# Designs tried in a protein design run: peptides against a protein of PDB entry 8RAJ. Part 6

Target 1, 54 residues: chain A of PDB entry 8RAJ
Amino acid sequence: LPAENEDPDKAVVDLHRSPPKTKDPDLTPSGIIAKVKAGDMTQETARELLLAMR

## One batch from the design tools (peptide; made by RFdiffusion4, then SolubleMPNN)

Design b2_p26_4_s3
Fold by OpenDDE base, seed 3:
Structure b2_p26_4_s3 (fold): chain B 54 residues (1-54), chain A 26 residues (1-26)
Amino acid sequence: as target 1 above (54 residues)
Amino acid sequence: SRAERLEELERLAEEIERRRREEEEE
């Protein structure tokens, strides 16, 4: 059993270190906006992610 | 403002989600 210890305290989406797993609900357009509203993502990073999905 | 920039991001997100839904229904 691969224990993916999802460390809940460092979802710094390092876009350079892992290809975005298209299965992270956090990488949906709505999930990105939710993170920005929560203060867990900058508007700049969110803009870059959303523009890459266009 | 910061609020206006957030509203622009929300509109962009909604546009992307709408296009994905339209492409899944064809």
Scores: peptide ipSAE 0.617, ipTM 0.906, DockQ to the pose 0.634
Fold by OpenDDE base, seed 1:
Structure b2_p26_4_s3 (fold): chain B 54 residues (1-54), chain A 26 residues (1-26)
Amino acid sequence: as target 1 above (54 residues)
Amino acid sequence: SRAERLEELERLAEEIERRRREEEEE
C-alpha cells in the first residue's frame, strides 16, 4: 500500500490567503476559538486568522 | 498567561462577530 505521504505542510492554513467566506463553521471567529480550546489550533495561528478577518 | 491570551482572542472573535452581525442588519 503506498503510504500516502500526505504532506503535513498542505494542512498549513495559508494565513496570507484571504480566509474563504466559506460556510465552514471552523472558519468563523467562534469556530477558530473552538479549535484553539480543543487544542487543534495554536493561539498564534488563531490570532493571525482573526486579525485577517478584521 | 496562556489563559489571558485566550481571553484576548475571545474578545477579538466577539468583536469580529458583532461587526459581521451589524453589517447583516443594514
Scores: peptide ipSAE 0.615, ipTM 0.906, DockQ to the pose 0.713
Fold by OpenDDE base, seed 5:
Structure b2_p26_4_s3 (fold): chain B 54 residues (1-54), chain A 26 residues (1-26)
Amino acid sequence: as target 1 above (54 residues)
Amino acid sequence: SRAERLEELERLAEEIERRRREEEEE
């Protein structure tokens, strides 16, 4: 089973921008880094998401 | 630099993934 471990409460609401509509159930730490490397995510959003997972 | 900031994010991601693996093995 793909790990459905996006806590819906850990959607880091960027209080300054609409929460990334990343209903991506696969936002693993590695998946976040992959999106940043692809240019699909900013380093700022990635930092906020990773810090909320810590 | 942008590269140094990416390496910092990679280290943070690896720390989180390691902790999750340690918690799943307990």
Scores: peptide ipSAE 0.619, ipTM 0.906, DockQ to the pose 0.623
Fold by OpenDDE base, seed 4:
Structure b2_p26_4_s3 (fold): chain B 54 residues (1-54), chain A 26 residues (1-26)
Amino acid sequence: as target 1 above (54 residues)
Amino acid sequence: SRAERLEELERLAEEIERRRREEEEE
């Protein structure tokens, strides 16, 4: 049987990966930068959080 | 580059922290 076309629409790149809700409401700007440097946060998420603090 | 984008984030963080300090001194 020919392989059913797996709908390429299931590669919804979840661009709606909700920015990881920082469970730490007390995350400072310096704390965000520290997480990025540690590899615990993406630069994109860090930018979104910092812009929300502006 | 990735390094330049990190430096931009550091500058943004420093700007926010400076404004918070200025608001705490008023």
Scores: peptide ipSAE 0.623, ipTM 0.908, DockQ to the pose 0.772

Design b2_p26_6_s4
Fold by OpenDDE base, seed 3:
Structure b2_p26_6_s4 (fold): chain B 54 residues (1-54), chain A 26 residues (1-26)
Amino acid sequence: as target 1 above (54 residues)
Amino acid sequence: AEKKEWEEEAKEWLEEEEKRKREEEE
């Protein structure tokens, strides 16, 4: 069965989960910025994620 | 206004990380 329905919209980055190993393109700084521009992430959550990657 | 300030801060952070990654790969 093709795994057709991973709804890309449900990547709720759980801030309490150890940052998933950085292979997720959606968790790159560029991916975070793209999600905020799309309206899929709040600016506050994006700021916390970017600061945690520093 | 607040949206633009965040977009600039996030862009600056991204440019700094890309620079760091390039310096680590050389």
Scores: peptide ipSAE 0.199, ipTM 0.681, DockQ to the pose 0.427
Fold by OpenDDE base, seed 5:
Structure b2_p26_6_s4 (fold): chain B 54 residues (1-54), chain A 26 residues (1-26)
Amino acid sequence: as target 1 above (54 residues)
Amino acid sequence: AEKKEWEEEAKEWLEEEEKRKREEEE
């Protein structure tokens, strides 16, 4: 069975890629804050993403 | 302390963006 190694790298929002215009609720400011609170995102990554949306 | 400081900064940013969106929709 091909283990679909869902590369955890696909969950790494490439900070160098223009924020995808994806209506991903996970990329909204509220979604970013929620991920940090859940422990799924670092505070540093969240800060960079929020600054890129400013 | 550092975790609380970030949570306050992130909350303030969210409140400013919600305010900006509300002022642009009025």
Scores: peptide ipSAE 0.199, ipTM 0.680, DockQ to the pose 0.480
Fold by OpenDDE base, seed 4:
Structure b2_p26_6_s4 (fold): chain B 54 residues (1-54), chain A 26 residues (1-26)
Amino acid sequence: as target 1 above (54 residues)
Amino acid sequence: AEKKEWEEEAKEWLEEEEKRKREEEE
C-alpha cells in the first residue's frame, strides 16, 4: 500500500490564527454568576463586574 | 432572601444582554 505522503505543508500553523481569545470563562456574565454560587466571589463584586460589562 | 433577590437581578441582566445581542444580529 503506497505510504500516504503526509504533505508537510499541512503543518503550516497559521501564524495569523489569532490565538483563540480565551475569554476567561470567569469574566463572562454566566461565569461571574457561577463563581458567586460557588462562594468564590461576593455578590457586590459580581454586581460591579456585570455593570461594567453593560 | 438577599441571595434570591441578587440571583433575580443577575438573571434579568442576562436576559436583557441576550435580547440586545439578538436585536443586533437581526
Scores: peptide ipSAE 0.193, ipTM 0.681, DockQ to the pose 0.368
Fold by OpenDDE base, seed 2:
Structure b2_p26_6_s4 (fold): chain B 54 residues (1-54), chain A 26 residues (1-26)
Amino acid sequence: as target 1 above (54 residues)
Amino acid sequence: AEKKEWEEEAKEWLEEEEKRKREEEE
């Protein structure tokens, strides 16, 4: 069975969602920085998320 | 300039978190 490559990119990080207690690799500090570098997240959004995780 | 400052702040935050995580694991 072809593993559906569910694009991991569909995790729309809701800016107003509390920093998820989720082990979501996309919501780790490294994942946030990776999304900004990929162009999938704004720097402002990433700054707010990183500050909320501090 | 602002882009570079954000990348530096994000790196410093990541290094502090990795340090904190390593210090919590020791």
Scores: peptide ipSAE 0.197, ipTM 0.679, DockQ to the pose 0.432

## One batch from the design tools (peptide; made by RFdiffusion4, then SolubleMPNN)

Design b2_p27_3_s4
Fold by OpenDDE base, seed 2:
Structure b2_p27_3_s4 (fold): chain B 54 residues (1-54), chain A 27 residues (1-27)
Amino acid sequence: as target 1 above (54 residues)
Amino acid sequence: DAETQAEIDALLATATPEELAAAAAAK
């Protein structure tokens, strides 16, 4: 059975990685808030992203 | 929506521990 390597690290928004020039739906204001509510993003990271979009 | 905007505004209004520390160090 090939172990599905679910790489759990693909959900960490590396703030040092240039934001993909693709409109990642997860980087919209609504997508950021949804990730915070899901526990997939810290409030600090969300705040930094939202400030950078202002 | 209005709920999402209120949550954004609340996050933006909340000072982080780092910002509070920076503001304290600047005094």
Scores: peptide ipSAE 0.355, ipTM 0.748, DockQ to the pose 0.427
Fold by OpenDDE base, seed 3:
Structure b2_p27_3_s4 (fold): chain B 54 residues (1-54), chain A 27 residues (1-27)
Amino acid sequence: as target 1 above (54 residues)
Amino acid sequence: DAETQAEIDALLATATPEELAAAAAAK
């Protein structure tokens, strides 16, 4: 089966799922800011993620 | 970069609507 290239723009970060130990590039500080700018993440969710990474 | 860091700092400094509501309810 061809690996469906999951469009990186549709990675819904489920905050209720333990972050995978893999450095998800979408969970980097820069990736979070990019999603907020794109309208794909709320400022509230972004703030919670950034606080958890501090 | 410095722009990304400034945006992070702005998000961290901004109280969420939920935090503002909790602070208002605690008064």
Scores: peptide ipSAE 0.355, ipTM 0.749, DockQ to the pose 0.391
Fold by OpenDDE base, seed 4:
Structure b2_p27_3_s4 (fold): chain B 54 residues (1-54), chain A 27 residues (1-27)
Amino acid sequence: as target 1 above (54 residues)
Amino acid sequence: DAETQAEIDALLATATPEELAAAAAAK
């Protein structure tokens, strides 16, 4: 089975862009933390996202 | 889980380099 190369470039949430109306499953608190742990998201971006989710 | 929540709380409690720079520039 070909591993679907999920293009890592689609996971950058531009916080200055209108929030995508799509439920990005990666924008859950747990998904944000997972990206930070993986090194795929900065702590700054994660903090801003988590603050915007309040 | 409790680990995820602790990491969220740590990120929220940590000042960003940008916030630290803004606080330094405001002095």
Scores: peptide ipSAE 0.356, ipTM 0.751, DockQ to the pose 0.402
Fold by OpenDDE base, seed 1:
Structure b2_p27_3_s4 (fold): chain B 54 residues (1-54), chain A 27 residues (1-27)
Amino acid sequence: as target 1 above (54 residues)
Amino acid sequence: DAETQAEIDALLATATPEELAAAAAAK
């Protein structure tokens, strides 16, 4: 089986390269808030993402 | 939903440690 290169970089949203795609369920406003609550995202990163979605 | 929006608004109203540091350095 070809190793699914789960590109570990798919978790790193480069805010400078691509605006957050509303199609990524993990990058929805609700998904961002859920990650912050889980401790999987910093408030700073969440703020930057949410500002870039405006 | 309205709860998520309130949490977003609260997060956006909260100054980051970087913003606080920048504001402190600008005084």
Scores: peptide ipSAE 0.354, ipTM 0.748, DockQ to the pose 0.405

Design b2_p27_5_s2 (from b2_p27_5, 8 letters changed)
Fold by OpenDDE base, seed 4:
Structure b2_p27_5_s2 (fold): chain B 54 residues (1-54), chain A 27 residues (1-27)
Amino acid sequence: as target 1 above (54 residues)
Amino acid sequence: MEEEEERRRKEEEERWRELEELAREAE
């Protein structure tokens, strides 16, 4: 009894998901600093993010 | 004790200054 329908096509991770053009206010340099001041982000993670934005 | 607390406070203040500089350079 054949259960051979490999549907290999459902793993199309849409790699074309445009990065949300929503300026997440949380991902701005000022938003990152605000998260660190709030205790919602570490200084290390903030440094890495800010360096990657240069 | 007071010298170690002052050193720690200066190191924390320097780290904050570095983050604010990096944020200004990323804007």
Scores: peptide ipSAE 0.523, ipTM 0.859, DockQ to the pose 0.577
Fold by OpenDDE base, seed 3:
Structure b2_p27_5_s2 (fold): chain B 54 residues (1-54), chain A 27 residues (1-27)
Amino acid sequence: as target 1 above (54 residues)
Amino acid sequence: MEEEEERRRKEEEERWRELEELAREAE
C-alpha cells in the first residue's frame, strides 16, 4: 500500500484543542517579574500588581 | 562620576530585591 503523503502543511490545527487554560501566565508573580526583565513592563507597574495580589 | 554610578547601581539592585521579595510573598 503506498505511503500516504503526510502533507507537512497539514498542521492539524486541532480545532477541538480546548484553548490551553493559560491562566494568563502574564498575571502570575513569576510572569510579572519575567515581563519586567524583558522590558515589557515597568518596575512601578509590577510593584502595583504584586501588591494588589497580596 | 564613579561614585554616582555606583550609588545608582546599588539603588537599582535594592529595587530589584524588593520586587523579587514582593513576588515571593504573592505566591
Scores: peptide ipSAE 0.523, ipTM 0.859, DockQ to the pose 0.519
Fold by OpenDDE base, seed 2:
Structure b2_p27_5_s2 (fold): chain B 54 residues (1-54), chain A 27 residues (1-27)
Amino acid sequence: as target 1 above (54 residues)
Amino acid sequence: MEEEEERRRKEEEERWRELEELAREAE
């Protein structure tokens, strides 16, 4: 089987691709409300996050 | 049926208002 020339640097660059830093887009109060309106977050989770930011 | 649907709609609107108030207080 021809050893597919997977450059070991590509695997190291993919591992050093910081697991795409979720820049969890800093869940700003406005960003939380936008996620709930989009259906990407529950109202309960949003309430808990907003209360923790106060 | 109409009164229960109106109550449910009011309770949803109140929960949204509370979330928007909490969001404004957290800013």
Scores: peptide ipSAE 0.523, ipTM 0.860, DockQ to the pose 0.592
Fold by OpenDDE base, seed 5:
Structure b2_p27_5_s2 (fold): chain B 54 residues (1-54), chain A 27 residues (1-27)
Amino acid sequence: as target 1 above (54 residues)
Amino acid sequence: MEEEEERRRKEEEERWRELEELAREAE
């Protein structure tokens, strides 16, 4: 009976994979709108940021 | 029911329009 040596070492979720540095998506007006459309930012936070950039 | 849903949709469309205007003014 071949015991399937399921190598447990391939399930090491590399917890040291630095979360991809979300290169602070250049807080461009277009980048802010894209974050709101993606659900990554509230409309209120977007309004405050856009008003501060004007 | 229908009038309240229409009002909610209109308020959402107005908020999006205001954000797009603010984005255009900040460019």
Scores: peptide ipSAE 0.524, ipTM 0.860, DockQ to the pose 0.670

Design b2_p27_5_s3 (from b2_p27_5, 10 letters changed)
Fold by OpenDDE base, seed 1:
Structure b2_p27_5_s3 (fold): chain B 54 residues (1-54), chain A 27 residues (1-27)
Amino acid sequence: as target 1 above (54 residues)
Amino acid sequence: DEERRREEEKRREEEWEELERLAREAA
């Protein structure tokens, strides 16, 4: 008796679900400033990121 | 030293103003 317990209903993580282009709000200039204000990013790192965006 | 404290506060303010300027220029 081949136990065909291939439960096919393993959620096909649709890898082709275009990751919602949730533009990581944290990578916008305003998001970077917000992270620094929250203490989640150093001023030095923020400066480097903002300079690289110019 | 009150003078040193005022200089450190001023430096932190200038660093914040630079970041806000850079963020505005990158937007």
Scores: peptide ipSAE 0.542, ipTM 0.858, DockQ to the pose 0.509
Fold by OpenDDE base, seed 4:
Structure b2_p27_5_s3 (fold): chain B 54 residues (1-54), chain A 27 residues (1-27)
Amino acid sequence: as target 1 above (54 residues)
Amino acid sequence: DEERRREEEKRREEEWEELERLAREAA
């Protein structure tokens, strides 16, 4: 029975997956303030998020 | 009551100023 040498090297885990620069613009301090001004976030939630960024 | 209205307006302004301060400190 021919042992098919399945070359295991195809698991090129692309380690160069740039860490998702989740520069979610919505999670920046400025983005949080913008969401509150737009009515998309409460002041309380914004306060908690901004405090957690310290 | 005009005094109550002024106090509520002042409170809302102070809350906004706090958020803007926190945003500047977190940036």
Scores: peptide ipSAE 0.542, ipTM 0.857, DockQ to the pose 0.507; fails the geometry check
Fold by OpenDDE base, seed 3:
Structure b2_p27_5_s3 (fold): chain B 54 residues (1-54), chain A 27 residues (1-27)
Amino acid sequence: as target 1 above (54 residues)
Amino acid sequence: DEERRREEEKRREEEWEELERLAREAA
């Protein structure tokens, strides 16, 4: 069985990927945290949203 | 070096704790 050397470099989550423009105004604080944990939102965007909810 | 690894891990933990705090305060 050929050992496919899957280059581990493909797991570079492009941190520069523009956050998805999902202006979901109905995002709850818990929903924001869940999106960050899922890799669907950056910590920076999450921080800005959470601060705006205060 | 083990020191830099520990500092990076600590920074990442502190950033997560901040987000979780902000989420609790916004709820």
Scores: peptide ipSAE 0.532, ipTM 0.852, DockQ to the pose 0.557
Fold by OpenDDE base, seed 5:
Structure b2_p27_5_s3 (fold): chain B 54 residues (1-54), chain A 27 residues (1-27)
Amino acid sequence: as target 1 above (54 residues)
Amino acid sequence: DEERRREEEKRREEEWEELERLAREAA
């Protein structure tokens, strides 16, 4: 089976492309932390998102 | 180097603590 290179870029929330929406469960503070723990987001991106939500 | 490993572990812990703090402040 070809290893589908799941492009890790598709799961990463781009701060510049998708501004954080408090209504999006994936962009809530808890959702951001969950994505980092899952390896679906970098700590750097998470930090930027969380700072932008303040 | 065990010292370097401890410093890297400490840095990663501090980065996690910062994220958890920022998440609490943003919630």
Scores: peptide ipSAE 0.531, ipTM 0.855, DockQ to the pose 0.616

Design b2_p27_5_s4 (from b2_p27_5, 12 letters changed)
Fold by OpenDDE base, seed 3:
Structure b2_p27_5_s4 (fold): chain B 54 residues (1-54), chain A 27 residues (1-27)
Amino acid sequence: as target 1 above (54 residues)
Amino acid sequence: MEEERRREEEERRRREEELLRLAEEAA
């Protein structure tokens, strides 16, 4: 089966949901930047996530 | 063509520098 193109933006935590207390290393500021550099996240989504961490 | 590529690379770099600043401020 062709791997469904998971839109990299579908892994975006709904910014209106309480920040998941998930120790997901992928939701750290450094993890977000790593995803953008890998092409696994848009710069806009990364900006929104980083602003929501303030 | 070369000037447009240079402009796109400069815009990309500025956006990456903004994201790095936001990451440093959020850490």
Scores: peptide ipSAE 0.277, ipTM 0.759, DockQ to the pose 0.609; fails the geometry check
Fold by OpenDDE base, seed 4:
Structure b2_p27_5_s4 (fold): chain B 54 residues (1-54), chain A 27 residues (1-27)
Amino acid sequence: as target 1 above (54 residues)
Amino acid sequence: MEEERRREEEERRRREEELLRLAEEAA
């Protein structure tokens, strides 16, 4: 029996798949340094975060 | 006064250089 009716409309590539927010841009090494330069983060907090990323 | 300001500027620079090194090692 032919398996003809897998609805091609179920390949809704969710174009709204938000790129996995897998990196808070604020928690990148560069984002941490930017926050310290802006005065939004202490050097000690930045040091602890950067050490936890090793 | 000028020597104290120079020490504070040197300490700030050393801490900034440490953060840059840690960020390069974490990237």
Scores: peptide ipSAE 0.463, ipTM 0.842, DockQ to the pose 0.474
Fold by OpenDDE base, seed 5:
Structure b2_p27_5_s4 (fold): chain B 54 residues (1-54), chain A 27 residues (1-27)
Amino acid sequence: as target 1 above (54 residues)
Amino acid sequence: MEEERRREEEERRRREEELLRLAEEAA
């Protein structure tokens, strides 16, 4: 899929490569919601992330 | 124009409510 124009310095978590094992607060359910609210993540990417965390 | 904007705002709100539910279920 063409990388949507996300800043290359923002760690694009490739959801297809591994469930995020990172204790990165930015990859917690709350951190994902915070990124969407900040405009730093798409609603679709957030949806896919949150579904993969179940 | 105004009806289209209202539909987009309602759709955005429904998607945000879905994300909040998914986040609660993933936490």
Scores: peptide ipSAE 0.513, ipTM 0.859, DockQ to the pose 0.581
Fold by OpenDDE base, seed 1:
Structure b2_p27_5_s4 (fold): chain B 54 residues (1-54), chain A 27 residues (1-27)
Amino acid sequence: as target 1 above (54 residues)
Amino acid sequence: MEEERRREEEERRRREEELLRLAEEAA
């Protein structure tokens, strides 16, 4: 079977792609508080996370 | 019954105020 030419041009890892500054908004102090207010996180888990960021 | 619910509500509020302070200190 002829090897399908995998076009090597799709492997241009743009090394200039600034690491996505996806600060996960959910891991910010404000994001943690928002999850607690939404009922998506316990107050205890939020306390532990916020203390670990100090 | 009413005094217990009031204590639980006061404790919940104190914990929420603690989280807000910790979030401000971590920001």
Scores: peptide ipSAE 0.458, ipTM 0.842, DockQ to the pose 0.479

Design b2_p27_6_s1 (from b2_p27_6, 9 letters changed)
Fold by OpenDDE base, seed 3:
Formats: sequence, C-alpha cells, structure tokens
Structure b2_p27_6_s1 (fold): chain B 54 residues (1-54), chain A 27 residues (1-27)
Amino acid sequence: as target 1 above (54 residues)
Amino acid sequence: MEEERRREEEERRREEEREWEEFEKKY
C-alpha cells in the first residue's frame, strides 16, 4: 500500500500567492498617464478611461 | 465657423491639460 501522501500543502492554493496583480499596469491611472506621455494613447481616450474608473 | 471650431478645440485641449496636472498632483 503506497499511501499517497498527497502533501496537503500542494492543494493549499497559495493564499499568499498575491492575487495576480494583473491590475493591467496599463489600466492603472498612472499607467494610462504614462501611455499618454509616451504618445501611445490619446488624451481623449485616457480621459474616458479615467472617468470610467471613478 | 472654422474660427469657432479652432477655439473650441483649443479650449478642450486646455481643459484636458489642466485635468492631467490635477491628476499628477494627486498620484
């Protein structure tokens, strides 16, 4: 009888796995501004996105 | 007609620039 020691720690969904901080860095207010400054986003599109986050 | 459109576009651009400066001051 190989007792499968299913290490109960492998089934612990790492609660310390920071919920994927896929806040798209591009969808943060600071990321939106960085895109506008880089010329990768228009000021109008960035204004609409910032208003939708408020 | 063309001068009014140019004034409205310039006013919009100045309002957007001010909104950005206020945002950069908060974050």
Scores: peptide ipSAE 0.102, ipTM 0.611, DockQ to the pose 0.260
Fold by OpenDDE base, seed 5:
Structure b2_p27_6_s1 (fold): chain B 54 residues (1-54), chain A 27 residues (1-27)
Amino acid sequence: as target 1 above (54 residues)
Amino acid sequence: MEEERRREEEERRREEEREWEEFEKKY
């Protein structure tokens, strides 16, 4: 059995690598605008979110 | 006219509040 020398340091670095902030495509300025266009978000909520991201 | 505007504003505010609560539950 090849002992998978998973360097415990690589597993710890990958676990402590903050998941590369998967910019939730829904929370991007483009995703917010897409939700407003779909009718899933108000223009006012979208404006507040977009202002908080600036 | 003024009462209708106030109702529309209150309805909008309740919709915004629900969307914020759903947002806070998701993220």
Scores: peptide ipSAE 0.088, ipTM 0.586, DockQ to the pose 0.057
Fold by OpenDDE base, seed 1:
Formats: C-alpha cells, sequence, structure tokens
Structure b2_p27_6_s1 (fold): chain B 54 residues (1-54), chain A 27 residues (1-27)
C-alpha cells in the first residue's frame, strides 16, 4: 500500500495557531479583575482563582 | 506555574515568528 502522503502542510507547525482561547474569557486574569470591578466577584474569590492559575 | 509555562510558550512562539520574519526579509 503506498503510504498515504500525509500532507506535508499538516506537519507545518501553524505559528499563527492562536493558543487555545480559554473557552471561558471570564476566567482569564483580566476577566476575573473585570468581574471584581463590576461587583460580580469578591476579592477573596478572585485571589483564590488567580492563585490557582499561578 | 501554569501562567509561567504559558508565558514561556508564548515568548518562544514570538521568537520563532521573529526569526521567520527576519528570514523572509533576507531571502
Amino acid sequence: as target 1 above (54 residues)
Amino acid sequence: MEEERRREEEERRREEEREWEEFEKKY
């Protein structure tokens, strides 16, 4: 069986492949800080989440 | 730990992108 030419384009490391956007933009460090400023999250909960991401 | 690894991976990707842009300017 001829080895299916794995398209050499599939081995191109897409340097432009956006890092997997965290499916929750609200769980980014910036999103957490925005929720605290909006009053939707406590400073304590934000500190715990930011420490868990560190 | 996770944010630091993500920052290092993003920095590596920006360095690789810059090396490619310098290559494309030269050839």
Scores: peptide ipSAE 0.046, ipTM 0.407, DockQ to the pose 0.017; fails the geometry check
Fold by OpenDDE base, seed 2:
Structure b2_p27_6_s1 (fold): chain B 54 residues (1-54), chain A 27 residues (1-27)
Amino acid sequence: as target 1 above (54 residues)
Amino acid sequence: MEEERRREEEERRREEEREWEEFEKKY
């Protein structure tokens, strides 16, 4: 199947898209909470990410 | 009141969009 090269510049940012399954510690529930506390992430984005991980 | 709420909601959406773009750029 040709992976349609969806031009990354045409990807509608879906705010409800499940976070990529990265092994990045910054995307753990604790990492998200740490970013919010640092001011590097909004509470709303953090809420959406934490909901998408459930 | 309704116009301020609409501006605040639009600002929030633009902030969320930028954070998602930065996230998708990193991961």
Scores: peptide ipSAE 0.097, ipTM 0.568, DockQ to the pose 0.052

Design b2_p27_6_s3 (from b2_p27_6, 10 letters changed)
Fold by OpenDDE base, seed 2:
Order: sequence, then C-alpha cells, then structure tokens
Structure b2_p27_6_s3 (fold): chain B 54 residues (1-54), chain A 27 residues (1-27)
Amino acid sequence: as target 1 above (54 residues)
Amino acid sequence: DEEEERRRREEEEREAEKEWEEWEKKY
C-alpha cells in the first residue's frame, strides 16, 4: 500500500490542546525532538508541547 | 526593570534546557 503522504506540515499541534491520544509519530515526544533537531520546530514550541504531555 | 526581565528570561531558558536534557535521556 503506498504510504499516504500525510503532509507532516498539517500537524500544527495547538499547544493549548491536550495532546490527542493520536498515535501520530510526529506528536510523540521522540517525534517532537526529531522536528527540533531537523529545524522544523522551535525549542520553545517543543518545550510547551512536552510539558503539556507530562 | 529591564535587568530583572532579562534575568527571568535567562533563568527560564536554563530551566528549558534542563527539561530538554531530561527528555533526551528518556527517549
């Protein structure tokens, strides 16, 4: 099955929304850290997301 | 006071960096 190109840019995670229990690998702590390392997310935004997941 | 605001920002940045290191150790 062709991996549907779920455009990774559409996961504008609303920082104020409780992390959806979405098995989205881009919304996991490891996925957030990977986006920061890639330069696709700011450290501040990713900190707020990780804190909201704690 | 601009100096208090700068110190507060530097402290918040240092706390953020420590939280990052803890998350990097966990994942």
Scores: peptide ipSAE 0.063, ipTM 0.518, DockQ to the pose 0.508
Fold by OpenDDE base, seed 1:
Structure b2_p27_6_s3 (fold): chain B 54 residues (1-54), chain A 27 residues (1-27)
Amino acid sequence: as target 1 above (54 residues)
Amino acid sequence: DEEEERRRREEEEREAEKEWEEWEKKY
């Protein structure tokens, strides 16, 4: 099944959206931080995702 | 002042880096 690699640029993180209960390792706090460090995600998008997980 | 703007940006970047390190320590 194609993993929907939805472009990180199109992840409009709705701050009101509960973090997806997806077992996607890329959507864990550590996975998000790793993407920012790799340059695959903006710091702003990652901040929004992490705030949504709080 | 371009130097004050640069210093502010470097401070915000350092605070953001610390926030990331705190998240990395938590998870």
Scores: peptide ipSAE 0.064, ipTM 0.489, DockQ to the pose 0.398
Fold by OpenDDE base, seed 5:
Structure b2_p27_6_s3 (fold): chain B 54 residues (1-54), chain A 27 residues (1-27)
Amino acid sequence: as target 1 above (54 residues)
Amino acid sequence: DEEEERRRREEEEREAEKEWEEWEKKY
């Protein structure tokens, strides 16, 4: 199957959406932290995501 | 009060930074 490169820019993580059961490497705790360090995600959004994974 | 709002934002940023440091140590 062609890797659907879902543009990482469109992961508006709807914080009200059940955590995607998808093993998206971009939604791992390490991937979230890496996006914030890169400036691709706000600290607030990433805090809420990490808290939802706890 | 702009000074109170600034202090509140700086405290919220500092708490967020601590949570980041804990997650960064785990992953």
Scores: peptide ipSAE 0.068, ipTM 0.521, DockQ to the pose 0.536
Fold by OpenDDE base, seed 4:
Structure b2_p27_6_s3 (fold): chain B 54 residues (1-54), chain A 27 residues (1-27)
Amino acid sequence: as target 1 above (54 residues)
Amino acid sequence: DEEEERRRREEEEREAEKEWEEWEKKY
């Protein structure tokens, strides 16, 4: 199982850091959306992450 | 070299995008 990053605050992908090569379901677009829906991530952090992945 | 670093980032971003698309297809 890809290591779930249990810490949403460590899910902050630095826009200048290569996206973690971690097949972490918590860092996937679906995982980010799931965390926002669960209330475990802010919409702003999710937006920044999803933009860093484009 | 700034151009080599830019190309490396664009390649890493494209590889990451493909990995994300593969994960998004699974979930």
Scores: peptide ipSAE 0.064, ipTM 0.468, DockQ to the pose 0.089

